# Peptides against a protein of PDB entry 7RZF: the designs that were tried, part 8

Target 1, 358 residues: chain A of PDB entry 7RZF
Amino acid sequence: PFQEEHLKQLYKIVPIKDIRNLYVTFPIPDLQKYYKSNPGHYLGHLIGHEGPGSLLSELKSKGWVNTLVGGQKEGARGFMFFIINVDLTEEGLLHVEDIILHMFQYIQKLRAEGPQEWVFQECKDLNAVAFRFKDKERPRGYTSKIAGILHYYPLEEVLTAEYLLEEFRPDLIEMVLDKLRPENVRVAIVSKSFEGKTDRTEEWYGTQYKQEAIPDEVIKKWQNADLNGKFKLPTKNEFIPTNFEILPLEKEATPYPALIKDTAMSKLWFKQDDKFFLPKACLNFEFFSPFAYVDPLHCNMAYLYLELLKDSLNEYAYAAELAGLSYDLQNTIYGMYLSVKGYNDKQPILLKKIIEKM
Target 2, 358 residues: chain A of PDB entry 7RZF as posed
Amino acid sequence: PFQEEHLKQLYKIVPIKDIRNLYVTFPIPDLQKYYKSNPGHYLGHLIGHEGPGSLLSELKSKGWVNTLVGGQKEGARGFMFFIINVDLTEEGLLHVEDIILHMFQYIQKLRAEGPQEWVFQELKDLNAVAFRFKDKERPRGYTSKIAGILHYYPLEEVLTAEYLLEEFRPDLIEMVLDKLRPENVRVAIVSKSFEGKTDRTEEWYGTQYKQEAIPDEVIKKWQNADLNGKFKLPTKNEFIPTNFEILPLEKEATPYPALIKDTAMSKLWFKQDDKFFLPKANLNFEFFSPFAYVDPLHSNMAYLYLELLKDSLNEYAYAAELAGLSYDLQNTIYGMYLSVKGYNDKQPILLKKIIEKM

## One batch from the design tools (peptide; aimed at target 1 G44 V69 K73)

Design b1_p10_1_s1 (made by RFdiffusion4, then SolubleMPNN; from b1_p10_1, 6 letters changed)
Fold by OpenDDE base, seed 1:
Structure b1_p10_1_s1 (fold): chain B 358 residues (1-358), chain A 10 residues (1-10)
Amino acid sequence: as target 1 above (358 residues)
Amino acid sequence: MEPITFKYTP
């Protein structure tokens, strides 16, 4: 466990690769025994959320951060870490203190709202879907993984323990959230801009770094983080599948797509799945326009249109991805291509949202 | 959500 001397420290690290990263680390208790409630996963889901009103959304809007990841990490026996990691822009590297302030504002928002059972239920449902429809792994790798996790879980639960949530424990969520405080912070900034400005070398890898105490005034600034009205809890994920029914294979099912609709304005081809037997579908749409590729101007306008459309759909992209849905939009020489893939249950909802933005 | 295993090599 880190002693008080190891807290409130800033590390400036020189990477081998040209990367800019910020790591905000909090020591937390060992949560392994709480795998059935997984409070660290709950907090990681919210802090790492990419939707409207999220921490990442605000930091992206300022041009400071490209990506954000939040979650628990294993430490040594008897302790863990909660880490918030961001990929920094060049501008973001100049605003690290303000980025961390926003992290604490978001954490303060989570304290003010308190633990939400519906968020836990969504995590439970997502993990149950992921478990139920898990891809086949290579036997050797899978066996080695299972052998490793047998040290942490009962034999009867070893296959399910990493996925299936059973208990909503608001007390444990609050307990972890109480550790996410400025007085417990360890900050690491990774950038080549620190080259020649370091005074220490790591013994094992030769990594050059500088260690500094975070000023008390900065800690106090973070401790006094107010509620930022831009931060909101995510909305309910409407894309989480609830129906997993697989329709029986038709007796006359062809190995190839059959033309099931032919009109002056549309052709529809259908093929039932005869191989995978999953509650998934692939919807592919080709839109034809005589204007899409008539000249360089129209071609560029069609390109710009799709980029704007993609941007307008970003609000749904993350929630859809979490639920195992994806879409793709491409320009073609004939017009536009749209694909929607994943669990068939909520594909109509995603498709409707795409068409409403078009 | 894949469990984000931070392979932070310190």
Scores: peptide ipSAE 0.008, ipTM 0.529, DockQ to the pose 0.193
OpenDDE base, seeds 2, 3, 4, 5: peptide ipSAE 0.007, 0.000, 0.006, 0.000; ipTM 0.487, 0.468, 0.471, 0.404; seed 5 fails the geometry check

Design b1_p10_1_s2 (made by RFdiffusion4, then SolubleMPNN; from b1_p10_1, 5 letters changed)
Fold by OpenDDE base, seed 2:
Structure b1_p10_1_s2 (fold): chain B 358 residues (1-358), chain A 10 residues (1-10)
Amino acid sequence: as target 1 above (358 residues)
Amino acid sequence: MEPITFKYKE
């Protein structure tokens, strides 16, 4: 177990690759026995969320962070870690203390709001979908993985234990949140900017690093993290599929797309899936405009329009992706191309939102 | 307590 001397430490690490990363690590109890509730996954989902009012959204808006991952990581026997990892910009490297302050502000927001059963339900549903429609893995890798996890789960549950949530345990969520405190923090900053400023070498890989105690004043600053009004819980993910019905093959189903609508303004081709039998669809739209490529000005305007459209859709992109939906927007010489892919159930919702932004 | 080994060579 980590003793007090191992906490409130800052590590400055020199990477081989030109990367800038921040790792904010908290020791937590072993949560393996709580796999049916998986409180670490709940917290990782919220802390790692990319939607409006998220930690990442705020840190991106400041130009400090590119990506963020939050979650539990296995430690040695009897303990785990909760880690918040961010990819730092050059500017973000100068604002690490403030980035961590924002992390604690977000954690404080989670404490203030308390555990949300609806968020747990979304995680449960997403994981159930992921399990049900999991792609085939290479047998060798799969068997090795299963053999490994047999040490942690009952034989009867070994296939489902990593995916299927069964119990909402707000007490365990609060317990983990109580461990996410400044007094328990271990910080690692990875940057080439520390080259020549280190005094230690790691034994196994020869990684150069410097270890420092985090000043008490900085710890106190993080302990006094207030509620930042910019942080909000995510809205309910409306893209989570609930209908997985596979429609029967039509009697006249063709192996090729059939023209099912032909008008002066539109043509529609349809092909039913006759191979995979998945509750998924691909919607492809080609929009034609005589102005799209008439001259360099119009071409650039069409490009700019599409970039602005993409930017305006970013608020939905993450929620859609989590739910197994994706979209693509491209300029063409004739106009624009839109593709919407994934589970068919909620594609109309995403499509509607795209069209409303257009 | 085993030191956290930072594997950054990958």
Scores: peptide ipSAE 0.009, ipTM 0.521, DockQ to the pose 0.044
OpenDDE base, seeds 1, 3, 4, 5: peptide ipSAE 0.008, 0.007, 0.008, 0.008; ipTM 0.536, 0.509, 0.523, 0.517

Design b1_p10_1_s3 (made by RFdiffusion4, then SolubleMPNN; from b1_p10_1, 5 letters changed)
Fold by OpenDDE base, seed 4:
Structure b1_p10_1_s3 (fold): chain B 358 residues (1-358), chain A 10 residues (1-10)
Amino acid sequence: as target 1 above (358 residues)
Amino acid sequence: MEPITFKYVE
């Protein structure tokens, strides 16, 4: 376990690759025994959320961060880490203290709101869906994985333990959240900009680094993090599927798409799934416009339109993705192409959102 | 000092 001397440390690390990363690490208790409630996953879900009012949304808006991952990581025996990892922009590298301040502001927001059972339920539902419709893995890899996780889970639960949440434990969420404090922080900044500015070499990989104590004034700034009114809990994910009914195969099901609607303004082809029998669909729309590719101006306008449309849909993209929905928008020489894929239950909701933004 | 395995730097 880390002692006090290992806390409030800053590591400046020189990578081999040209990458810029920030790792904000907190030592936490071993949560393995709490896999049925998985409080670290709950916090990782919220801290790593990409929707409006999220930590990532704010950090992206400032141009400091490209991606964010939050979650628990195994440590040595008897302890774990909670890690917030971000991909830094060049500008973000200059604002690491402020980025971390925003992290603590978001964490403070989580403290103020308290554990939310509905968020846990969404995590539970998402994980249940992921488990139920998990793709077939190669037997060799799968067996090796299962053999590995048998060290952590009862035999009866080994298949489900990584997925199925059973217990909402607000006490454990609060316990972990209480460990996410500035006094417990370890910060690692990975950037080539530290080349020639390091004084230590890591023993195993030869990684060059510098270790510094984080100034008490900086720790105090992070301890005094306000709620920041820009941070909000995510809204309920409306895209989480709840209906998994597979309709019977039609007697006249053709092996190819059948034209089921033919009008002056629209043609509709339909092909029922006769192979996978999953509660999934692929909706493909081709929109025709005589103006889409008539000249370079119209072509560029069509492109710009789609880029703006994509941008306007970003608020739904993450929630849809979490729920196993995806969409794609492309320009064509005839107009535009829209694809909506994933669980069929909530596809109409996503499609409606797309159409409303169009 | 527990070796900070910078395994993520690869």
Scores: peptide ipSAE 0.012, ipTM 0.529, DockQ to the pose 0.045
OpenDDE base, seeds 1, 2, 3, 5: peptide ipSAE 0.009, 0.010, 0.011, 0.000; ipTM 0.558, 0.513, 0.522, 0.356

Design b1_p10_1_s4 (made by RFdiffusion4, then SolubleMPNN; from b1_p10_1, 5 letters changed)
Fold by OpenDDE base, seed 2:
Structure b1_p10_1_s4 (fold): chain B 358 residues (1-358), chain A 10 residues (1-10)
Amino acid sequence: as target 1 above (358 residues)
Amino acid sequence: MEPITFKYTE
């Protein structure tokens, strides 16, 4: 286990690849025995959230971070880590202290709001969907994975243990949150900008790095992280599917799309799934406008419109993706193309939101 | 305590 001397450390690491990453690591107790509640997954879901009011949203708005991942990572036997990892911009590399301050502000927000059972329920539902509709893996890899997992879970639960949440444990969530404190932090910054500024070499891979103690004043600054009013818990994810009914094959089902509606303003083709029998659909829309490609100006206007539309839909994109929905918008020479794919149950909700933004 | 091995060479 980490001793006090191993905490509050900053590592400046020189990568081989031209990457800029920040790793903020906290030692946590071994949570393996709590797999039925998985408090680390709950916290990873919130800290790693990409919606409005999220940590990532704020850091992106400042131009400091491109991507963010939060979650638990296995350590040695008897301990784990909680890691917040971000992809840094060039500007973000100059603001690492402030980025970490925002992390602690978000963590403080989570403490203030307390554990939310509805968030746990969403995680449970998402994981249940992921388990139920899991793709077939290559047998060799799957067998090897299962063999490894057998060391951690009962034989009867080995297939479900990584997915199926059973118990809401607010006490364990709070316990993990209590470990996510500045006094427990280990920070690693990965950047080529540290080349020639390092004094140590890692034994196994020859990675050049510098280790420094984080100044007490910086630790205190993070400890005094206030509630930032920009941070909010996510709203309920309305895209999570609840109906997985597979409709019976129609008597007149054709192997090809059939024209089921023909009007002056619209044509509709339909093809029922007769092969996969999944509660999924693909909705494809082609919108026609005589103005879309009439001249270079209109073409550029149509392009700009679509980019603005995509930007306006970003608030839904992450929640939809988490729920196994996706959309695509493209300019065509005839107008625009919209595709909505995924679980059919909540596609109408996503489609409605897209159309309302249009 | 095993040093955290930073595998950033891949």
Scores: peptide ipSAE 0.011, ipTM 0.531, DockQ to the pose 0.044
OpenDDE base, seeds 1, 3, 4, 5: peptide ipSAE 0.010, 0.010, 0.010, 0.000; ipTM 0.570, 0.525, 0.530, 0.344; seeds 1, 4 fail the geometry check

Design b1_p10_2 (made by RFdiffusion4)
Pose (drawn by RFdiffusion4):
Structure b1_p10_2 (pose): chain A 358 residues (1-358), chain P 10 residues (1-10)
Amino acid sequence: as target 2 above (358 residues)
Amino acid sequence: SEPITFHYEE
């Protein structure tokens, strides 16, 4: 649907709720026919990746961006999109050309070195382990899912869809990586600061927007010289699991969690798993404080402190959320709350780091 | 468990 008359364009949209965002839209051909190599997932794993020396961490370091989501959007049949969607700070709206410039800097940093063998082997191993201990399904919604993807795949791999990968073909990685060029951009800015500046309006919904077609100054500023920032490739993962042993049932087996420790400091509830036999467990905690909801100031500082703890710890723990260990730490009325769940091997390192950062 | 995928989600 994107003919070249309406390419290289930058719209300005006025919202109703106060948000600020930047969408970067590329068009690409259909890659659902390539469901074995999956080049879109490779570029999505390399673009939207938090951690040391990556696209998001540098935009955090310049104070412009809270978070960003990479990957490719799939639309209808016979055509596909690719999106880099970002949200903005107060002075992140002033430097949009520089943000998109850094986006093509990281793209060119990934074009000078191109394919990687160990990233494909690592991602295929992760999908294989994440398929081997695939948990049980709720019978409603699961049959709608496997009848939702029954149109595309043959009868043998109706289940093993986007789980098992056979081959690493760098040609398709290079092909989709070439289609991401500044002749193929479509920038869209959402900000509530364009109240009285909009000429055009939408008939269907009634929203207002513009046409600021990007002059060639900034296009030929985008693709001209792009060496690097302080970017780097992600490093070897250490949260990949290795212990897949189901520990045996002990003498004191109980059908419900029993109180084991009762002190004036803490209490526990424990149950070995009897039904599922998956090498994974969930640990949860609820810390109490009478000072958490005393007045609005003390009920306000709690969200700010907990949020800045999540801010300063996502850079560390995104590899744990990527390997299958997910944690969550949010506030409650009474006190604050913690819940770490996932594979059985790496809970102590993660929970201990959470406490010592806390 | 779910597959590690990178489909766009807002």

Design b1_p10_2_s1 (made by RFdiffusion4, then SolubleMPNN; from b1_p10_2, 5 letters changed)
Fold by OpenDDE base, seed 4:
Structure b1_p10_2_s1 (fold): chain B 358 residues (1-358), chain A 10 residues (1-10)
Amino acid sequence: as target 1 above (358 residues)
Amino acid sequence: MEPVTFRYSP
C-alpha cells in the first residue's frame, strides 16, 4: 500500500512512442468483494462519460484532451487504483494543472449530486444486455478466462459476476469518491518533451523518468475546486433497449432482400434475419439528389452538410454507442447514405433524432 | 445482419 510519501507525486515519463498521456491515479481499497454493486464502474461510467456536460466534453472544448478513460484498475494484492487517463494535445500538455483542476471540479459535482440510482440502473441494464447478447468466444480462451476468474467469484456466479449488477450501494460509491482527493493523487505525465530532463531510469524497461513532489499550492488549488456550472450529470440514455422480441420468420422469407415498397419517390427492400436471430437490425438509407454531385461546389456543400450533421449528432453518438447502436453517414455520388445498426428496439428513436437534425 | 435498404429519390 502507498504510504504518505508516495502520494502527491508527479512523474514525468519519456515514452518510446510519440504519445502524450496524463494519468491521474488514486489508491483505493480492494473493491473485488463488491462486484455485485461495482462502485468503481459507476464512477468510471460518469467520469468517463462523453456526453454534454461531461468532463471529456469540457476538456475537448478547450482543445486540451482527445480521449478520456476513467475506472478502477487492479493493483497489488489488497488494493486497487482509480485512474483517470487522458490523451493530451500539445496544448493540453501545457495545461495539465488546469486539466486536473477540471477533474476535481467534476468529482466535486459528483459529490454534490450524490449517488444516483437511475445511473446505476442504466449500468445494470447495459451490462445485462451485454451479457445476454455476448458473442461466442473461442472455447479455449473462454475456459482459460473462466478458470482464472474462479479465484474471485463463486462457481455459481462465475459466468455472470463480471456483468450482472445486483445492488445499488451509494455508501460504497461515496467511499470510493472520498478517495478521489488531491491529497491522495499520483500524477504521471507521459511525453517525449521530457527527454533529457529526467534523472531516473526504471529498472525493468529502462524507461526514463523524473519524480517530483507536487507543490502544496497546487494541491491546495485542487482541494479548492469549486462547482463548475458547465459540468452536468448525463441525461437518461434513451437508447437502452428494453424489448428483445424476435419475430417469427415469415413463411415466404426470401434468401435475398425483397422489394416491399415501390413508389415514384421510394423503394424499400426488406430481409428478415434468418441466421443470427438477434434483436438487431441494419437500416440502410440511400438518398438521391440530382444536385449532390452536379459540380464541385455542390459536392463540397454536400460534404460540409454531412460534416455539420455529424457534429450535430455528437450529443447522441456516445449514448447510442453505449446502448449498442451505431450510425454512419456518407456522401455518395448520388446523394447521401445513412446506416443505423444495432438493437432494433430503439433504432426508431435514433433515426428520428438523425432526421430531426437533417 | 442483412440490411433493410430504403432508397429515397426525389
Scores: peptide ipSAE 0.007, ipTM 0.431, DockQ to the pose 0.025
OpenDDE base, seeds 1, 2, 3, 5: peptide ipSAE 0.006, 0.006, 0.000, 0.000; ipTM 0.469, 0.432, 0.409, 0.429; seeds 1, 3, 5 fail the geometry check

Design b1_p10_2_s2 (made by RFdiffusion4, then SolubleMPNN; from b1_p10_2, 5 letters changed)
Fold by OpenDDE base, seed 1:
Parts: C-alpha cells; structure tokens; sequence
Structure b1_p10_2_s2 (fold): chain B 358 residues (1-358), chain A 10 residues (1-10)
C-alpha cells in the first residue's frame, strides 16, 4: 500500500507512442469481498458516464478531453486503485490542474447527492442482461478465465460473480468515495512534450519520467472544490430492456425477407429470426430523395445534415449503447440509410427519438 | 464508456 510519502505526487511520463493521457489514481481498499454490491462499479458508472451533466460532457465542452474512463483496478493483494483516465487534447494538456478540479467537483456532487438505489438497480439490470445474453466465448479462453477467477469467488458463483449484483450497500459506496480525495491522489501525465525534461528512467521498460510533489496550494484548491452546477446525475436509462419474450416461429417462415407492405410511398420487408432466437431485432430504413445526389452542393448538404443529426443524437447514443442498442446513419446515392439494432423491446423509443430529431 | 476495469499494465 502507498504510504503518505507516495501520495500527492505528479509523474510526467514520456510515451513511445504519440499519446496524451492523464491518469488520476486513488488508493482504495480491496473491494473483492464486496463483489455482490460492487461499490467500485457504481462509482465507475457515474464518474465514467458520458451523458448530459457528466464529467466527460463538461470536459469535452471545453475542448480538453476526448474520452474518459473511470473505475477500479486491481493492485497487489489487499489493495486496489480507483483510476480516472482521460485522453487529453493539446489544449487539455495545458489545463491538467483544472481538469482535476472538475473531477473533484464531480466527486463532490456525488457526495452531496449520496448513494442512489435507482442507479444501483440500473447497474444490476444492465449486468443481468449482459450475463443472460452473453455471447459464446472460445472454450480454451473461457476455461482459462474461469480457472483464474476461481481464486476470488466461490465455485457456485464463479459464473455469475462478475455480473450479478445482489446488494445495495450505500455504506460501501460512501467508504470508497471518501478515498477519492486530493490528499490521496497520484497523478500521471503521459505526453511526448516531456521529452528531454525528465530526470529518471524506469528500470524495467526504460520509460523516461519526472516525479514531482504536487504543490500544497494545488491540493488545497482541489480540496476546496465547490459544487459546480453543470454537473448532474444521469437521468434514468429508458433504453434498458425489460421484455425478453421471443415470439414463436411462424409455420410458414421464409428463409428470406417477405414483402409485407407495398405502397406508393413505402415497401416493407420482414424476416423472423430462425437462427439465433434472441430478443433482438435489426431495423433498416432506406429513405429515397431525388435531391440527395443531384449535384455536389446537394450531396454536401445531405452529408452536413447527417453529421448535424448525429451530433444532435449524441445525448441518447451513450444510454442506448449501455442498454445494448445502436443506431447508424449513412448517406446513400439515393438519400439516407438508418439502421437500429439491439434488444427489440426499446428500439421503438430510440427510433422515435431519431425521427423526432430528423 | 462503461467502467472498463483498467488492466493497466504499468
């Protein structure tokens, strides 16, 4: 476990690849025994959220960060880490202190709101769906994985332990959240901009780095992180499937799509799934417009329209993806193509939102 | 992104 002298440290690291990353690391207790409540997953879900009012949304709006991941990481026996990792823009590299301030503002928001049972329930439901409809893995890889996790979980639970949440433990969420403090932080910045500015070399990989103490004034700024009114808890995920009914195969089911509607304005083909028997569907729409490809101007306008449409749908994209829904929008020489895929239960909700933005 | 359990290989 890191001692006090290992905390409040800044590492400037030179990468081999041209990457810009920030790692904000907190030592936390070993959470392995709490796998049924998984408080680290709860916090990772919120801190790593990409929806409106999220940490990532604010950092993206400032042009400082491209991606954000938050979660627990295994350490050595008896301790773990909670890590917030961001992909930095060139501008973001200049604002690392402010980025970390925003992280602590978001963490402070989580403290102020307290543990939310509905968020835990969503995590539970998502994980249950992921477990129930898990794809078949290669036997060799799967067996090796299971053999490894048998060291951590009871034999009876080894298949479910990584997925199934059972207990809402607000006390454990608060316990982990109490470790996410400026006095407990380790910061690593990875950038080629530190080339020639390092004074140490890592023994095993030869990685060049510089270690510095974070100034007390900076720690105090982070300790005094206020509630930023831009940060909000996510809304409930309306895309989480609840109905998994599989309709019986029709006796006259064709191996090919059948034309079930033919009108002057639309044709509809349908094929029932006769192979996978999953509560999933693929909805594909081809929209025809005589103007879509008439000249270069119209072609570019159609392209711009779809890019703007995609941008306007970003607010739903993350929540849909978490729930196992996806959409795709493409320009065609005839107009546009829309695809909606995933669990069939909530596809109408996503489709409606797409059409309302069109 | 969902909390990817960072297998950070140091």
Amino acid sequence: as target 1 above (358 residues)
Amino acid sequence: MEPVTFKYTP
Scores: peptide ipSAE 0.014, ipTM 0.538, DockQ to the pose 0.189
OpenDDE base, seeds 2, 3, 4, 5: peptide ipSAE 0.006, 0.000, 0.005, 0.000; ipTM 0.469, 0.451, 0.437, 0.402; seeds 2, 4, 5 fail the geometry check

Design b1_p10_2_s3 (made by RFdiffusion4, then SolubleMPNN; from b1_p10_2, 4 letters changed)
Fold by OpenDDE base, seed 3:
Structure b1_p10_2_s3 (fold): chain B 358 residues (1-358), chain A 10 residues (1-10)
Amino acid sequence: as target 1 above (358 residues)
Amino acid sequence: MEPITFKYKP
């Protein structure tokens, strides 16, 4: 376990690869016994959220961060870490203190809102879907994984323990959130810009680094993180599937797509799944326009249109992805291609949103 | 350090 001397430390690390990363690490208690409530997953879901009003959305809007990951990491026996990791832009590398301030502002927002049972329920539902429709893993890897986790979970729960949430524990969420404080922080910045500015070498890999104490003034700045009005809890994820009914195979089901509708303006092909029997569908739309590729101007307009459309849909993209839905939009020489894939239950909702933005 | 793929996506 880290002692006080190991807290409030900044590590400047020289990578071999040209990467820019920030790791903000908090020591937390061992949460293994709380796997049924998984408070670290709850916090990771919110801190790592990519929707409007999220930490990542704000940091992206500033041009400082490309990606963000948040959540619990195993430590040694008896302790864990909560880590917020971001991929930094060149500009973001200059604003690390402000990035971390925004992290604490978001954490403060989570404290102010308190634990939300509906968020827990969404996590529960998402994990239940992920468990139920989990792909087959390679037997060797899976067996080794199961053998490893048998040290942590009862035999009867070993398959479900990593997925199935059972208990909403706001007390444990608050307990973990109380460890996410500036006085408990360890910061690592990974950048080639520290080359020639390091004074230590790591024993195992020869990684060059510098260790510095974070100034008390900076810690105080983070401790005084205000409520940033740009941060909001996510909206309810409307894309989470609830119906998993698999329709019986039609007697006349063809091994290839059959034309089921033919009109002057549209053709519709359908193929029922005869192999996987999953509550999933793939909707593919090809839109034809004689103007889409008639000249360079129209081609560029069609491109710009799709870029704007994609941008207008970004608010749904993350929530859809979490729920096992995806969409793809592409320009074609004939017009536009749209694909919507995933659990069929909520595909109409996503499709409707796409069409409303078109 | 290899980026520990924090599969925080379930």
Scores: peptide ipSAE 0.013, ipTM 0.486, DockQ to the pose 0.092
OpenDDE base, seeds 1, 2, 4, 5: peptide ipSAE 0.013, 0.011, 0.006, 0.000; ipTM 0.557, 0.530, 0.516, 0.422; seeds 1, 4 fail the geometry check

Design b1_p10_2_s4 (made by RFdiffusion4, then SolubleMPNN; from b1_p10_2, 5 letters changed)
Fold by OpenDDE base, seed 2:
Structure b1_p10_2_s4 (fold): chain B 358 residues (1-358), chain A 10 residues (1-10)
Amino acid sequence: as target 1 above (358 residues)
Amino acid sequence: MEPVTFRYKP
């Protein structure tokens, strides 16, 4: 177990690759026995969220961070870690203290709002979908994985334990949040900018690093993290599928797309799935405009329009992706191409939002 | 990103 001397430490690490990463690590109790509630997954979902009012959204708006991941990591027997990992920009490397301050502001927001049962329910539903429609894995890898997790789960639950949430445990969420404090932090910064500034070498890989105590003033600054009004809990994810009904194959189902609508303004082709029998669909739209490719100016305007449209849709992209939906927008010589893919149940909602932004 | 359960493979 980490003693007090192992906490409030900063590690400056020289990578082999040209990467800039920040790892903010907290020791937490072993949560394995709580797999049915999985409080670490709940917190990872919120801290790692990419929507409006998220930690990543704020850090990205400042130009400090490109990506963010939050979650639990297995430690040795009897303890785990909670890690917040970010990909740093060059500017972000100069603002690590402020980035970590924002992390603690977001954590403080989570404490102030308290555990949300609806968020747990979304996690439960997403994991249930992921389990139900899980792709086939390579047998050798799958068997090895199952053999490994048999040490942690009952035989009857070994297939479901990593996916199926059963219990909302706000007490355990609060317990983990209570461990996410500045006094418990271990910080690692990975950057080539530390080359020639290190005093230690790691034994196994020869990684050069420097270890420093985090100043008490910095710890106090993080302890006094206020509520930042820019941080908000995510809105409910409206894209989570609830209907998984497979429609019966139509009597006239053809092996090729059939023209089911032909008008002066539109043609519609349809092909029913006769192979996979999944509650998924692919919607493809080609929009025609005589102006799209008439001259270089119009081509550039069409490009700019599409980039602006993509930017305006970013607020939905993450929530849709979590729910197993995706979209793509492309310029064509004739106009614009739109595709919407994934679970068919909520595709109309995503499509409507796209069209409303157009 | 999905909550990455950092599986530390030993």
Scores: peptide ipSAE 0.006, ipTM 0.459, DockQ to the pose 0.176
OpenDDE base, seeds 1, 3, 4, 5: peptide ipSAE 0.006, 0.005, 0.000, 0.006; ipTM 0.504, 0.414, 0.402, 0.434; seeds 1, 5 fail the geometry check

Design b1_p10_3 (made by RFdiffusion4)
Pose (drawn by RFdiffusion4):
Structure b1_p10_3 (pose): chain A 358 residues (1-358), chain P 10 residues (1-10)
Amino acid sequence: as target 2 above (358 residues)
Amino acid sequence: SSASGATTSS
């Protein structure tokens, strides 16, 4: 649907709720026919990746961006999109051309070195382990899912869809990586600062927007010279699991969690798993404090402190959330809360790091 | 909020 008359354009949209965002839209052909190599998931794993020396961490370091989501959006049949959607700070709206410039800097940093064998092997291993201990399904919604993807795949791999990968073909990685060029951009800015500046309005919904077609100054400033920032490829993962042993049932087997520790400092509830036999467990905690909801100031500093703890610890723990260990730490009325769940091997390192950062 | 990269659909 994107003919070349309406390419290289930058819209400005006025919202109702106060948000600020930047959408970068590329068009690409259909790649649902390529469901074995999956080049869109490779570029999505390399663009939207938090951690040391990556696209998001540098934009955090310049103070412009809270978070960004990569990957490719799939629309209808026979055509596909690719999106880099970002949200903005107060002075992140002033430097949009520089943000998109850094986006093409990281794309060119990934075009000078191109394919990687160990990233494909690592991602295939992760999907294979994540498929081997695939948990049970709720029977409603699961049959709708496997009847939702029954139209595309044959009868044998109705289940093993986007789980098992056979081949690493760098040609298709290079093909989809070539289609991401600044002659294929469609920038869209959402900001509430364009109240009285909008000429055009939407008939269907009634929203207002613009047409600031990007002059060629900034296009030929985008693709001209792009060496690097301080970017780097992600490093070897250490949260990949290795212990897949189901520990045996002990003498004191109980059907419900029993109180084992009762002190004036803490108490526990423990149950070995009897039904599922998956090498994974969930640990949860609820820390209490009478000072957490005394007045609005003390009920306000709690969200700020806990949020800055999540800010400063996502850079470390995104590899744990990517390997299958997810944690969550949010505030409650009474006190604060913690819940770490996932594979059975790497809970101590993650929970201990959470405490010592806390 | 968090960062991610995956295939989404309309």

